Peptides against a protein of PDB entry 3PBP. Designs and how they scored, part 57

Target 1, 203 residues: chain A of PDB entry 3PBP
Amino acid sequence: LNEKDLNLILNKSLVMYESLDSTTDVIVKRNVIKQLQFVSKLHENWNSRFGKVDIQKEYRLAKVQGPFTINPFPGELYDYTATNIATILIDNGQNEIVCVSFDDGSLILLFKDLEMSMSWDVDNYVYNNSLVLIERVKLQREIKSLITLPEQLGKLYVISDNIIQQVNFMSWASTLSKCINESDLNPLAGLKFESKLEDIATI
Target 2, 203 residues: chain A of PDB entry 3PBP as posed
Amino acid sequence: LNEKDLNLILNKSLVMYESLDSTTDVIVKRNVIKQLQFVSKLHENWNSRFGKVDIQKEYRLAKVQGPFTINPFPGELYDYTATNIATILIDNGQNEIVCVSFDDGSLILLFKDLEMSMSWDVDNYVYNNSLVLIERVKLQREIKSLITLPEQLGKLYVISDNIIQQVNFMSWASTLSKSINESDLNPLAGLKFESKLEDIATI

## One batch from the design tools (peptide; aimed at target 1 V15)

Design b2_p29_5 (made by RFdiffusion4)
Pose (drawn by RFdiffusion4):
Structure b2_p29_5 (pose): chain A 203 residues (1-203), chain P 29 residues (1-29)
Amino acid sequence: as target 2 above (203 residues)
Amino acid sequence: SEEEEEEELEKVRQQLEMREKVGDYFRNL
């Protein structure tokens, strides 16, 4: 955990602690407070020279959150099954797109709009477990796998049956991160959220 | 130092609020 990232989760934790009011669900309030306490303890034991911190076994037992809401979910895909999931980096600030494969050779590019709180005990804990559809890409080929190279932002390799295709969504993803970082929604108006599809090779 | 920490916190807050607005933008699209 480098210094930049350590402070990022600390500040995110502080924003949520302040975001607490009385209508806030009791279970959620508990987790937000626990998250702040935990992130603060990390900050106290963080070894700056190594950029690392030890984590006790107690804090590593966490229960799953979900299911995430996928909004708006495409109606056709109710007849199909999800195959793979990948994570693609958009910028240098941990901003990412979640990618999911389906039986129909389709791809949904998702964005997480709500900040999740950390949770350890709560069963079936859902809260800000929210994803939003940005785009859907039909390759009409059997998608065998998804691959990413950390060196290339906003690009995803999709291995179909005899083709390696590259879905390139920096056309809109670059603008998306700018608005997130600049807190200005206007550049999104009129942007067509279409990814450049490209055949890389025959396999 | 305190003022810098406050500016960094406010920047994170604004980014989180923008992410919500981006989500609303796509839901309304």

Design b2_p29_5_s1 (made by RFdiffusion4, then SolubleMPNN; from b2_p29_5, 13 letters changed)
Fold by OpenDDE base, seed 5:
Structure b2_p29_5_s1 (fold): chain B 203 residues (1-203), chain A 29 residues (1-29)
Amino acid sequence: as target 1 above (203 residues)
Amino acid sequence: SKKKFEEELEKVKKQLETKKKVGEFFLNR
């Protein structure tokens, strides 16, 4: 976590707070407020010299949300089990793609279209928990693990029994990043969401 | 500065709205 990341998290938390209205569920309001309070305290106590904030107590109270929904869920994967998950950055602005692997050897690339807060003081908190399907990549291999390298944007390494493969989705993710950053969706029209698969190494 | 903060906040607002629209795009294709 650096100052830029903290500022982004703060701004996202503020936007979430400002999105609250009279129709928002009370539990959601409470959770978003708690999130903002936590991030604000982090920002106030940020020590740039050490890159540390002493907010141990509040951090321990936060839980990850779940379950998540995938829309549309691929019908072919209905009987299969998710095996691995990874998050891949597509730019330096922290736009990201989520990847989930399945036991049929499929990868799904997912977009997080809604911002999620951590869960605070509420069990089974669910809000903005949707992921949107971008692409399905069929490897037809048993996927053992997914690896990402922070310095390698839009690249996912897939480890199976005998091979390491790279999935490169920068062909479309660069355009997606641009669309988000410029607030213009026009370049998405006619874009093919097809990732490149390459063999990297035999194991 | 306060102005810079407000500008960055507005940028984030626009990005979040764009992400919602991107989601809608993927859902409607």
Scores: peptide ipSAE 0.584, ipTM 0.925, DockQ to the pose 0.918
OpenDDE base, seeds 1, 2, 3, 4: peptide ipSAE 0.583, 0.583, 0.580, 0.582; ipTM 0.926, 0.925, 0.924, 0.924

Design b2_p29_5_s2 (made by RFdiffusion4, then SolubleMPNN; from b2_p29_5, 14 letters changed)
Fold by OpenDDE base, seed 1:
Structure b2_p29_5_s2 (fold): chain B 203 residues (1-203), chain A 29 residues (1-29)
Amino acid sequence: as target 1 above (203 residues)
Amino acid sequence: SEKEKKEEIEKVKKKLETKKKVGEFFLNR
């Protein structure tokens, strides 16, 4: 985490707070307020020189939000178990794709369309927990691990028993990044969300 | 400046709104 990342998280938390109205659920309001308070305090206490933040004990009780929903969830994967998760940056502006692997050898590439907060003092807090399906890649291999390299945007390395494969989705992710950053979705029309699979090494 | 902070927040807001629309795009395709 760097100052830029922290500022982004703060601004996101502020936007979430400003979106609260009379119709917002009380639990959501409380959670968003707690999130903003935490992030604000984190920002206040940020020491770039030491890379340390003094976090009050009260805020250490925050938990990761409950289960995510994937929409649409591929029906073929209902009988399979998720094995690995990775986050892949698609630009320098912190746009990212989430990848989940399954024990059938499938990869799903997912988009976080909504901003999520931590869970604050509420068990099983669920809000903005949706992920949207972009693409399913069928490797038909046992996936041992997912590796990303920070210097390689839109690339995922998949390690199986005997092979390392690269999934490259920059063919569409570059356009997606541009659409997000420019607030123009027109370039998504007719775009093929098809990743390139390449064998890198036999192991 | 406070103005710059406000402008930055508005940029983030716009980005989040765009991301929501991108999600809708993927759901409706």
Scores: peptide ipSAE 0.588, ipTM 0.930, DockQ to the pose 0.883
OpenDDE base, seeds 2, 3, 4, 5: peptide ipSAE 0.587, 0.587, 0.586, 0.587; ipTM 0.929, 0.929, 0.929, 0.929

Design b2_p29_6 (made by RFdiffusion4)
Pose (drawn by RFdiffusion4):
Structure b2_p29_6 (pose): chain A 203 residues (1-203), chain P 29 residues (1-29)
Amino acid sequence: as target 2 above (203 residues)
Amino acid sequence: SSGLESAQNLVSNLYHNKQLDINELPSFL
């Protein structure tokens, strides 16, 4: 955990602690407070020279959150099954897109709009487990796998049956991160959220 | 129903693994 990332989760933790009011669900309040306490303890034991911190076994037992809401979910896909999931980096600030494959050779590009709180005990804990659909890509080929190369932002390799295609969504993803970082939604108006599809090779 | 449920399971598993790894907390949160 480098210094930049350590401070990022600390600040996110502080923003949520402040975001607490009385209507806030008791279980959620507990987790937010626990998150702040935990992230603070990390900050106290962080070894700056190695950029690492030890984590006790106690804090590593966590229960799953979900299911995430996928809004708006495409109606056609109720008839199909999700195949793969991939994460694609948009910028240099941990901003990412979640990608999911389906039986119909389709791809949904998702964005997480709500900040999750950390949770360890709570069963079936859902809260800000929210994803939003940005785009859907139908390749009409059997998608065997999804691959990413850390060196290339906003690009995803999709291995179909005899083709390796590259879905390139930096056309809109670059603007998306700018507005996130500049807190200005205007550049999103009019932007067509269409990814450049490209055949890389025959396999 | 299977499309959504299976996708949600995959996402749940992804974010569950992200929480377990502190290097992925910046993106998890």

Design b2_p29_6_s1 (made by RFdiffusion4, then SolubleMPNN; from b2_p29_6, 14 letters changed)
Fold by OpenDDE base, seed 4:
Structure b2_p29_6_s1 (fold): chain B 203 residues (1-203), chain A 29 residues (1-29)
Amino acid sequence: as target 1 above (203 residues)
Amino acid sequence: MKGLETAQELLSKHFHEMQKDIEKWPSFL
């Protein structure tokens, strides 16, 4: 972690803590408090001379979270199997799209609209575990793997039996990134969530 | 509902693996 990222995590953890009220679940309260305590301690331990903070291995062993919800979940995909998952950066910040593939050859592009906390106490921790469905892309191919390149924003490479295809969603993801960063959703009005498909290579 | 269940499993595993990479923490913390 760099100082910028540490400050961001601290700010997120503070905002999450401040959002707690009397109606918040006790498990959530406990978890958010533990996260804030942890991140605050990391911030206190920041070593400006070395440009780092030492994070104990135990804190990297966060418990499994879930279930996650997908809203809306495409009804047609209830009978199919999710096969692959990838996260794709859409800007040089922290905004990402999550892609899940299915054995019907569909891709779903998902956005996490709510901030999560790590699970510090319980297995199957459920808090802000929602994802918004942005787009469904139908490739009609068996998807073997999903590849992302960190230097290529808003691009997903889909490997099937004999072809590599690029899914480019920057047509809408650039607007989404702007909306998030500016806290203004107005530019999303009338936006078409349609990704571009391109054949890159035959294999 | 196999599609939802398997997607949920992938999401849980994926985020869990991402959480092991400290450099990715800003994206989900």
Scores: peptide ipSAE 0.578, ipTM 0.912, DockQ to the pose 0.755
OpenDDE base, seeds 1, 2, 3, 5: peptide ipSAE 0.578, 0.576, 0.574, 0.570; ipTM 0.912, 0.910, 0.908, 0.907

Design b2_p29_6_s2 (made by RFdiffusion4, then SolubleMPNN; from b2_p29_6, 14 letters changed)
Fold by OpenDDE base, seed 2:
Structure b2_p29_6_s2 (fold): chain B 203 residues (1-203), chain A 29 residues (1-29)
Amino acid sequence: as target 1 above (203 residues)
Amino acid sequence: SSGLSSAQELLSKHFHEMMLDISKWPAAL
């Protein structure tokens, strides 16, 4: 964590706070306020000389968020079981894709379209808990694990019994990253969300 | 449904673990 990161999380927390209105749930308001207070104090207490900050005890009270929604959720996957999860960076910033695998050999590539607040005092905190389904990739094999390499943007390695495959989604993820960073969705128009699958090694 | 519920469980666990890692805060907060 560095000063740039602290500024970023502070700005995010401010934006979330400013998004609150009269229709916002009281629990949401409380959590967003607590987050802003936490991050503000964290930023205030940042010691640039030592690269250290005193983390408030309230952080230890953070709870699990959820349930999450996936939109759309593929109808065929209702009868299967999710097996693995991974996060894949799509740029040198903080934009990421979440991948979930299923026991039918499917991968779903998900994007968190809304900024979330930390759950501070409520179990199963639900706010901005939506993920957008970008792509479904059908591998038709038993998936053992998902691996990402931080230096390889928009690449997911899928390990099965006899093969390692690379899923490369930079064909669309580079455009998505640009859209997020520039706050312009126009480049997404007509974009095909089709990843490249490549065999890397046989096991 | 088993598919949705199991995915939701993985997502909840994943984001919780991310929040417990300070290095992930820029992406998680």
Scores: peptide ipSAE 0.547, ipTM 0.898, DockQ to the pose 0.776
OpenDDE base, seeds 1, 3, 4, 5: peptide ipSAE 0.505, 0.536, 0.520, 0.545; ipTM 0.808, 0.897, 0.832, 0.897; seed 4 fails the geometry check

Design b2_p29_6_s3 (made by RFdiffusion4, then SolubleMPNN; from b2_p29_6, 13 letters changed)
Fold by OpenDDE base, seed 4:
Structure b2_p29_6_s3 (fold): chain B 203 residues (1-203), chain A 29 residues (1-29)
Amino acid sequence: as target 1 above (203 residues)
Amino acid sequence: MSGLESAQKLLSEHFHNLQLNIEQWPTYL
């Protein structure tokens, strides 16, 4: 973490707090307030000279969130089991794609369009828990592992029994990144969400 | 476990692990 990151998380927490209204669930209100209190203290306690902050014990009490929703969830995948998960950076900022693999050899590429908070209070905290399905890639292979390289934006390596395949989604992810960063969705109109699959190595 | 339930489990565990990583806070905090 650096000072820029602390400012970012503070701003995110403030925006979430400001989005609260009379219709917001009491559990959500309480959690977002706790989030803002934590981040505010973190920012206040930041020592810019040493690049250090004392992380409060409350962070260690963070709960698992969920359930998450996938919209739409492919009907065919109800009969299969999710096997692996990875996040892939699509830019030098904070935009990421979440990939989930299934035992039918499918990959789903997901985008989290809403900002998460940490769960500070309740188990199974549900707030901004949606993901958007962007693409389904059918490999028709047993997927053993998903590998990402931080220096390789929009690339996922899929390891099967006898092959390493690269999934490259920068054909659309570069446009998505631009749309997010510029707050302009117009470039997504007519965009094909079709990733490139390439065999990299036989193993 | 259905495909959705298994995916939800992986998502919950994955995001929890990311939130436990201080370097991921800009995205997940």
Scores: peptide ipSAE 0.658, ipTM 0.944, DockQ to the pose 0.708
OpenDDE base, seeds 1, 2, 3, 5: peptide ipSAE 0.491, 0.655, 0.492, 0.490; ipTM 0.775, 0.943, 0.776, 0.769; seed 5 fails the geometry check

Design b2_p29_6_s4 (made by RFdiffusion4, then SolubleMPNN; from b2_p29_6, 14 letters changed)
Fold by OpenDDE base, seed 2:
Structure b2_p29_6_s4 (fold): chain B 203 residues (1-203), chain A 29 residues (1-29)
Amino acid sequence: as target 1 above (203 residues)
Amino acid sequence: MKGLKTAQELLSQHFHNMQLDISKWPSYL
């Protein structure tokens, strides 16, 4: 984590806190408040350059969240196994696409449209646990690994038996990034979510 | 539904790891 990352997490935590209302679940309220307290304390300590971060141990114990939902989930993938996962940055503001691979050679590109709070006290914490399916890419290969390069926005490298393929989704991810950053979804209307697949190297 | 279940497991572990990275940030500057 750097200062920029911390500022981003703080801003996200503030937005989540501000989104709380009378209808928000008590467990959600508690976790969002704890997240804001934790991140605020990290930020204060960073700015003050205190030699020791005064953070209670309870904030160091983030718990597993879920289950997550994928909407829509492709019916064709119900009988297959998810194998790999990667996060791909689409801009310098930490907007991200999540990619999951399957043993049929499919990739699903997922977007998390709602911010999650961390879970502190409860296992299987469920809050803003939905991901949107943006695209399914069929490679028809056994996928061994997924690689991302931080300096290469909107690019995923897929390693199979004999080939490295690049999935480039900047054609739509640049528009998505703009929509998120400007809080305007209008440019997504009529956008075609089709990534470019390219063979990069033979292994 | 094996596909959904295994995807959910990967997602849970992935986001948990990201949260752990934040939570385990150094106690000193």
Scores: peptide ipSAE 0.564, ipTM 0.881, DockQ to the pose 0.348
OpenDDE base, seeds 1, 3, 4, 5: peptide ipSAE 0.561, 0.561, 0.559, 0.564; ipTM 0.881, 0.880, 0.880, 0.881

Design b2_p29_7 (made by RFdiffusion4)
Pose (drawn by RFdiffusion4):
Structure b2_p29_7 (pose): chain A 203 residues (1-203), chain P 29 residues (1-29)
Amino acid sequence: as target 2 above (203 residues)
Amino acid sequence: DEQMEIINDAVKRKMEFTKKVQEKEEENE
């Protein structure tokens, strides 16, 4: 955990602690407070020279959160099954797109709009487990796998049956991160959220 | 049109949160 990232989760933790009010669900309040306490303890034991911190076994037992809401979910896909999931970096600030494969050779590019809180005990804990659909890409080929190269932002390799295609969504993803970082929604107006699809090779 | 409204709301929420994180970073500095 480098210094930049350590401070990022600390500040996110502080924003949520402040975001607490009385209508806030008791279970959620508990987790937000626990998250702040935990992230603070990490900050106290962080070894700056190695950029690392030890984590006791107690804090590593966590229960799953979900299911995430996928909004708006495409109606056709109720007849199909999700195949793969991939994570694609948009910028240099941990901003990412979640990609999911389906039986119909389709791809949904998702964005997480709500900040999750950390949770360890709570069963079936859902809260800000929220994803939003940005785009859907039908390749009409059997998608065997999804691959990413850390060196290339906003690009995803999709291995179909005899093709390796590259979905390139930096056309809109670059603007998306700018508005997130500049807190200005206007550039989004009019942007067509269409990814450049490109055949890389025959396999 | 409905999807664009959802996208705008979702991006707006993320921007508001990020803005608060940036303000909090400045205060800590």

Design b2_p29_7_s1 (made by RFdiffusion4, then SolubleMPNN; from b2_p29_7, 15 letters changed)
Fold by OpenDDE base, seed 4:
Structure b2_p29_7_s1 (fold): chain B 203 residues (1-203), chain A 29 residues (1-29)
Amino acid sequence: as target 1 above (203 residues)
Amino acid sequence: SEKEKIILEAVGKKAEFNAKVKEKEKELK
C-alpha cells in the first residue's frame, strides 16, 4: 500500500459515502461509514507526524464481502464448480476484469460495475456484489491455475496439464477502458467481446 | 442485444463512479 493507493481508496470510500441517501439500507449505511472511518483514520496516520494509532485491530475486523453473483450466469455452468479466480488489469487506472475458471474448462470474464465495500459490521454482509458476464471462453481442458502479469494488461495465462495458453482480451478491453475513463459509451456499440486464445508453451 | 445492453449499463455505472472519484481526487489535491 502506497500513498497513491491509499488516496484512491479514500476517494472511493468518500464517493460511496456521498452516495448514501434516505433510501439506502441502514446496514449499508453503517458499513460504508465504518469503512470510511477506517480509511480516513489510516490516511490521517499516514500523513501525520504525530504518534501512529494502532489500526490493526480495525483492519482485522474487516472481512472480504461475498459471495458474488453473476449476471447472466451461464446455465451450462450451473452444474460445474469454480476452480480458480484471477483479476486482470486492463489499464493504469485500475479498471479490472475478473476471471473465473470452472472444472468444465470454461473461463468467464466478468466486469464489476459497482464499487464494493468491505464487510465491517454485519456477518454475511452482501451489497453491490454483482458481476456482469462479458465473455465465456471454453477451453475444454482442466485448468490448473490462472496467472497474471502486472505489466501485461488484459492478458491472462491459463495453465493446464501440458500447455500454457494466453487469453488476450485487449481487443475489447481497451475500448471498455476508454469508455469507462472517458465516460463515453459510444465506442461500445458493435464491439465484439471475443478474446484471442494463443498457445504459449508446452509444459 | 440483451448482452450488449447489460454491458452498456454496467460500463455506464462504472464510468459514473470513476468520474466522481476523479472529481474527488481533484478536490483533495
Scores: peptide ipSAE 0.560, ipTM 0.923, DockQ to the pose 0.848
OpenDDE base, seeds 1, 2, 3, 5: peptide ipSAE 0.558, 0.557, 0.549, 0.558; ipTM 0.923, 0.923, 0.920, 0.923

Design b2_p29_7_s2 (made by RFdiffusion4, then SolubleMPNN; from b2_p29_7, 17 letters changed)
Fold by OpenDDE base, seed 2:
Structure b2_p29_7_s2 (fold): chain B 203 residues (1-203), chain A 29 residues (1-29)
Amino acid sequence: as target 1 above (203 residues)
Amino acid sequence: DEKEKIILEAFGKKAKFQKKVKEQQEKLK
């Protein structure tokens, strides 16, 4: 964590706070407010020289949210089990694609459309926990591992028993990144969400 | 189709959020 990252988190937390209204659930309001308070205190107490902040004990008890949902969930995968998960950067602005593998050899590429907060004082806090299905890639292999390289945007390496394959989704992710960064969705019209699968090496 | 609609809506939400974040960042300068 650096000052730039902290500023980003602060701004995100502020936007989340500003999105609260009279219709927002009380638990959500409380949670978002606590997050903003925490981040604000972090920002105020940030020592850039040492990269440290004094954190109150109560805030250190924050937890990750509960389970996520996928929309739409592929019906064919109801009978299968998730085996691996990876997060792939698509730009330098922290936009990411989430990939989940299943024991049928499928990969699903997912997008997080809503910003999440941590859980601060409620067990099993769940809010904005949905992921959107962009693409399903069927490999028909037992997937052992998913590997990403930070310097390689929009690329996922899939390791099976006998082969390493690369999934490259920059064909659509580059457009997505542009649309997000420029706040213009027009380039998304007619975009095909088809990743390129390539054999890299035989094991 | 329905899938494309869902995806576009999701991207729209993210873009809107990101825009707000940028605007907020500018206010703090």
Scores: peptide ipSAE 0.381, ipTM 0.854, DockQ to the pose 0.871
OpenDDE base, seeds 1, 3, 4, 5: peptide ipSAE 0.380, 0.380, 0.381, 0.381; ipTM 0.853, 0.853, 0.854, 0.854

Design b2_p29_7_s3 (made by RFdiffusion4, then SolubleMPNN; from b2_p29_7, 14 letters changed)
Fold by OpenDDE base, seed 5:
Structure b2_p29_7_s3 (fold): chain B 203 residues (1-203), chain A 29 residues (1-29)
Amino acid sequence: as target 1 above (203 residues)
Amino acid sequence: DEKEKIILEAVGKKAEFQKKVKEQEEKLK
């Protein structure tokens, strides 16, 4: 965590807070408020020189939400088990794609549309936990691991058997990023969500 | 196309959120 990341988290938390209204569930309000309080305190106590924060206790009180839901869920994968997960950056900002592999050799590329807060108050807190299915890639191999390189945007490396394959989805992710950053959805019209698969190496 | 509609809606929500985040950033400067 660096100062830039902290600022981003703070701004996100503020936006979430400001989105609260009379129709918002009280549990959601509590979680958003507690998160904002935590992040604000973290920001106030930030030592940029040493990268130190003195709020470890509060951090331990937070829990990760789960489970996530996928929309639409691919019915073909209902009987299969997820094996790996990876997050791939698509720009130098905050936009990313989530990839999940399954034991049938499928990869699904997912987009998180809503900001999610941590759980601070209640057990089994679930809010804004949806993911949107963008693409399914069928490799027809046993996927052993997923690897990403931070310097390589929109690229995922898949290790299966004795082969490393690269999945490159910048063909559509670049447009997606642009749409998000510019708040213009027009470029999405007619966009094909098809990734490029390439063999990289034998291991 | 239902898939396209879902994606468009999702991207729209994210875009709006990110815009608000940028606005907040400016307020804090």
Scores: peptide ipSAE 0.569, ipTM 0.932, DockQ to the pose 0.874
OpenDDE base, seeds 1, 2, 3, 4: peptide ipSAE 0.562, 0.568, 0.568, 0.567; ipTM 0.930, 0.932, 0.932, 0.932

Design b2_p29_7_s4 (made by RFdiffusion4, then SolubleMPNN; from b2_p29_7, 16 letters changed)
Fold by OpenDDE base, seed 1:
Structure b2_p29_7_s4 (fold): chain B 203 residues (1-203), chain A 29 residues (1-29)
Amino acid sequence: as target 1 above (203 residues)
Amino acid sequence: SELEKIRLEAFGRKAEFNKKVKEIEEKLK
């Protein structure tokens, strides 16, 4: 974590805070406020050579949010179980793809459209927990692990028993990233969300 | 399609969020 990353986290937390209004659920308000307070203290400590903040205690009290929902959920996967999860950056900014594998050999690519906060108040905090389905890739193999490389945007490596396969979704992700960052979704018209699958190595 | 609609709405929400983040970044410079 560097200063740039910390600033981004703070800015995201501020945006979430500013989104709160009289209609927002009380539990949501408390979580967003607590997270902002934590990040703010962390930021102050980072910028101050003499800052004393009990950051570790507060961080230990925070929990990862769950559960999550997928919209739409592929009906064919109702009887199968998720096996692996990975997050892949599609640019050097704020956009990423969540990948989930299933025990039928399917891989789904998901988009996180809303910023999620940690749970600071209740054990089962649920807010902005929806993921949108972009693509389903049927590998029809037992997926052992999902690997990403930081220097390779929009690429996912799938490890099976005998082979390593690369899923490259930059064919659509580059356009998506640009559209989101520029707040112009017009170029998405007609875009096919079809990733490229390639065998990389034999194990 | 319904799927396309869902996607576009999601992309729109993210775009708006990112825009607000940029605005905050500019204010805090």
Scores: peptide ipSAE 0.583, ipTM 0.933, DockQ to the pose 0.844
OpenDDE base, seeds 2, 3, 4, 5: peptide ipSAE 0.578, 0.581, 0.579, 0.582; ipTM 0.933, 0.933, 0.932, 0.933

Design b2_p29_8 (made by RFdiffusion4)
Pose (drawn by RFdiffusion4):
Structure b2_p29_8 (pose): chain A 203 residues (1-203), chain P 29 residues (1-29)
Amino acid sequence: as target 2 above (203 residues)
Amino acid sequence: EEEERLEAIEEAVKRKMEFTKKVQEKAEE
């Protein structure tokens, strides 16, 4: 955990602690407070020279959160099954797109709009477990796998049956991160959220 | 469907921007 990232989760934790009011669900309030306590303890034991911190076994037992809401979910896909999931980096600030494969050779590019709180005990804990659909890509080929190279932002390799295609969504993803970082929604207006699809090779 | 998708994107990005702005304010402090 480098210094930049350590401070990022600390500040996110502080924003949520302040975001607490009385209507806030008791279980959620508990987790937010626990998150702040935990992230603070990490900050106290963080070894700056190594950029690392030890984590006791107690804090590593966490229960799953979900299911995430996928909004708006495409109606056709109720007849199909999800195959793979990939994570693609948009910028240098941990901003990412979640990618999911389906039986129909389709791809949904998702964005997480709500900040999740950490949770350890709560069963079936859902809260800000929210994903939003940005685009859908039909390759009409059997998608055998998804691959990413850390060196290339906003690009995803999709291995179909005899093709390796590259879905390139930096056309809109670059603007998306700018508005997130500049807190300005206007550039989004009019942007067509269409990814450049490209055949890389025959396999 | 396309209108719903665009409205959902707009709202989602707005929410993320508001949150990120607060995080940046805390980083300045």

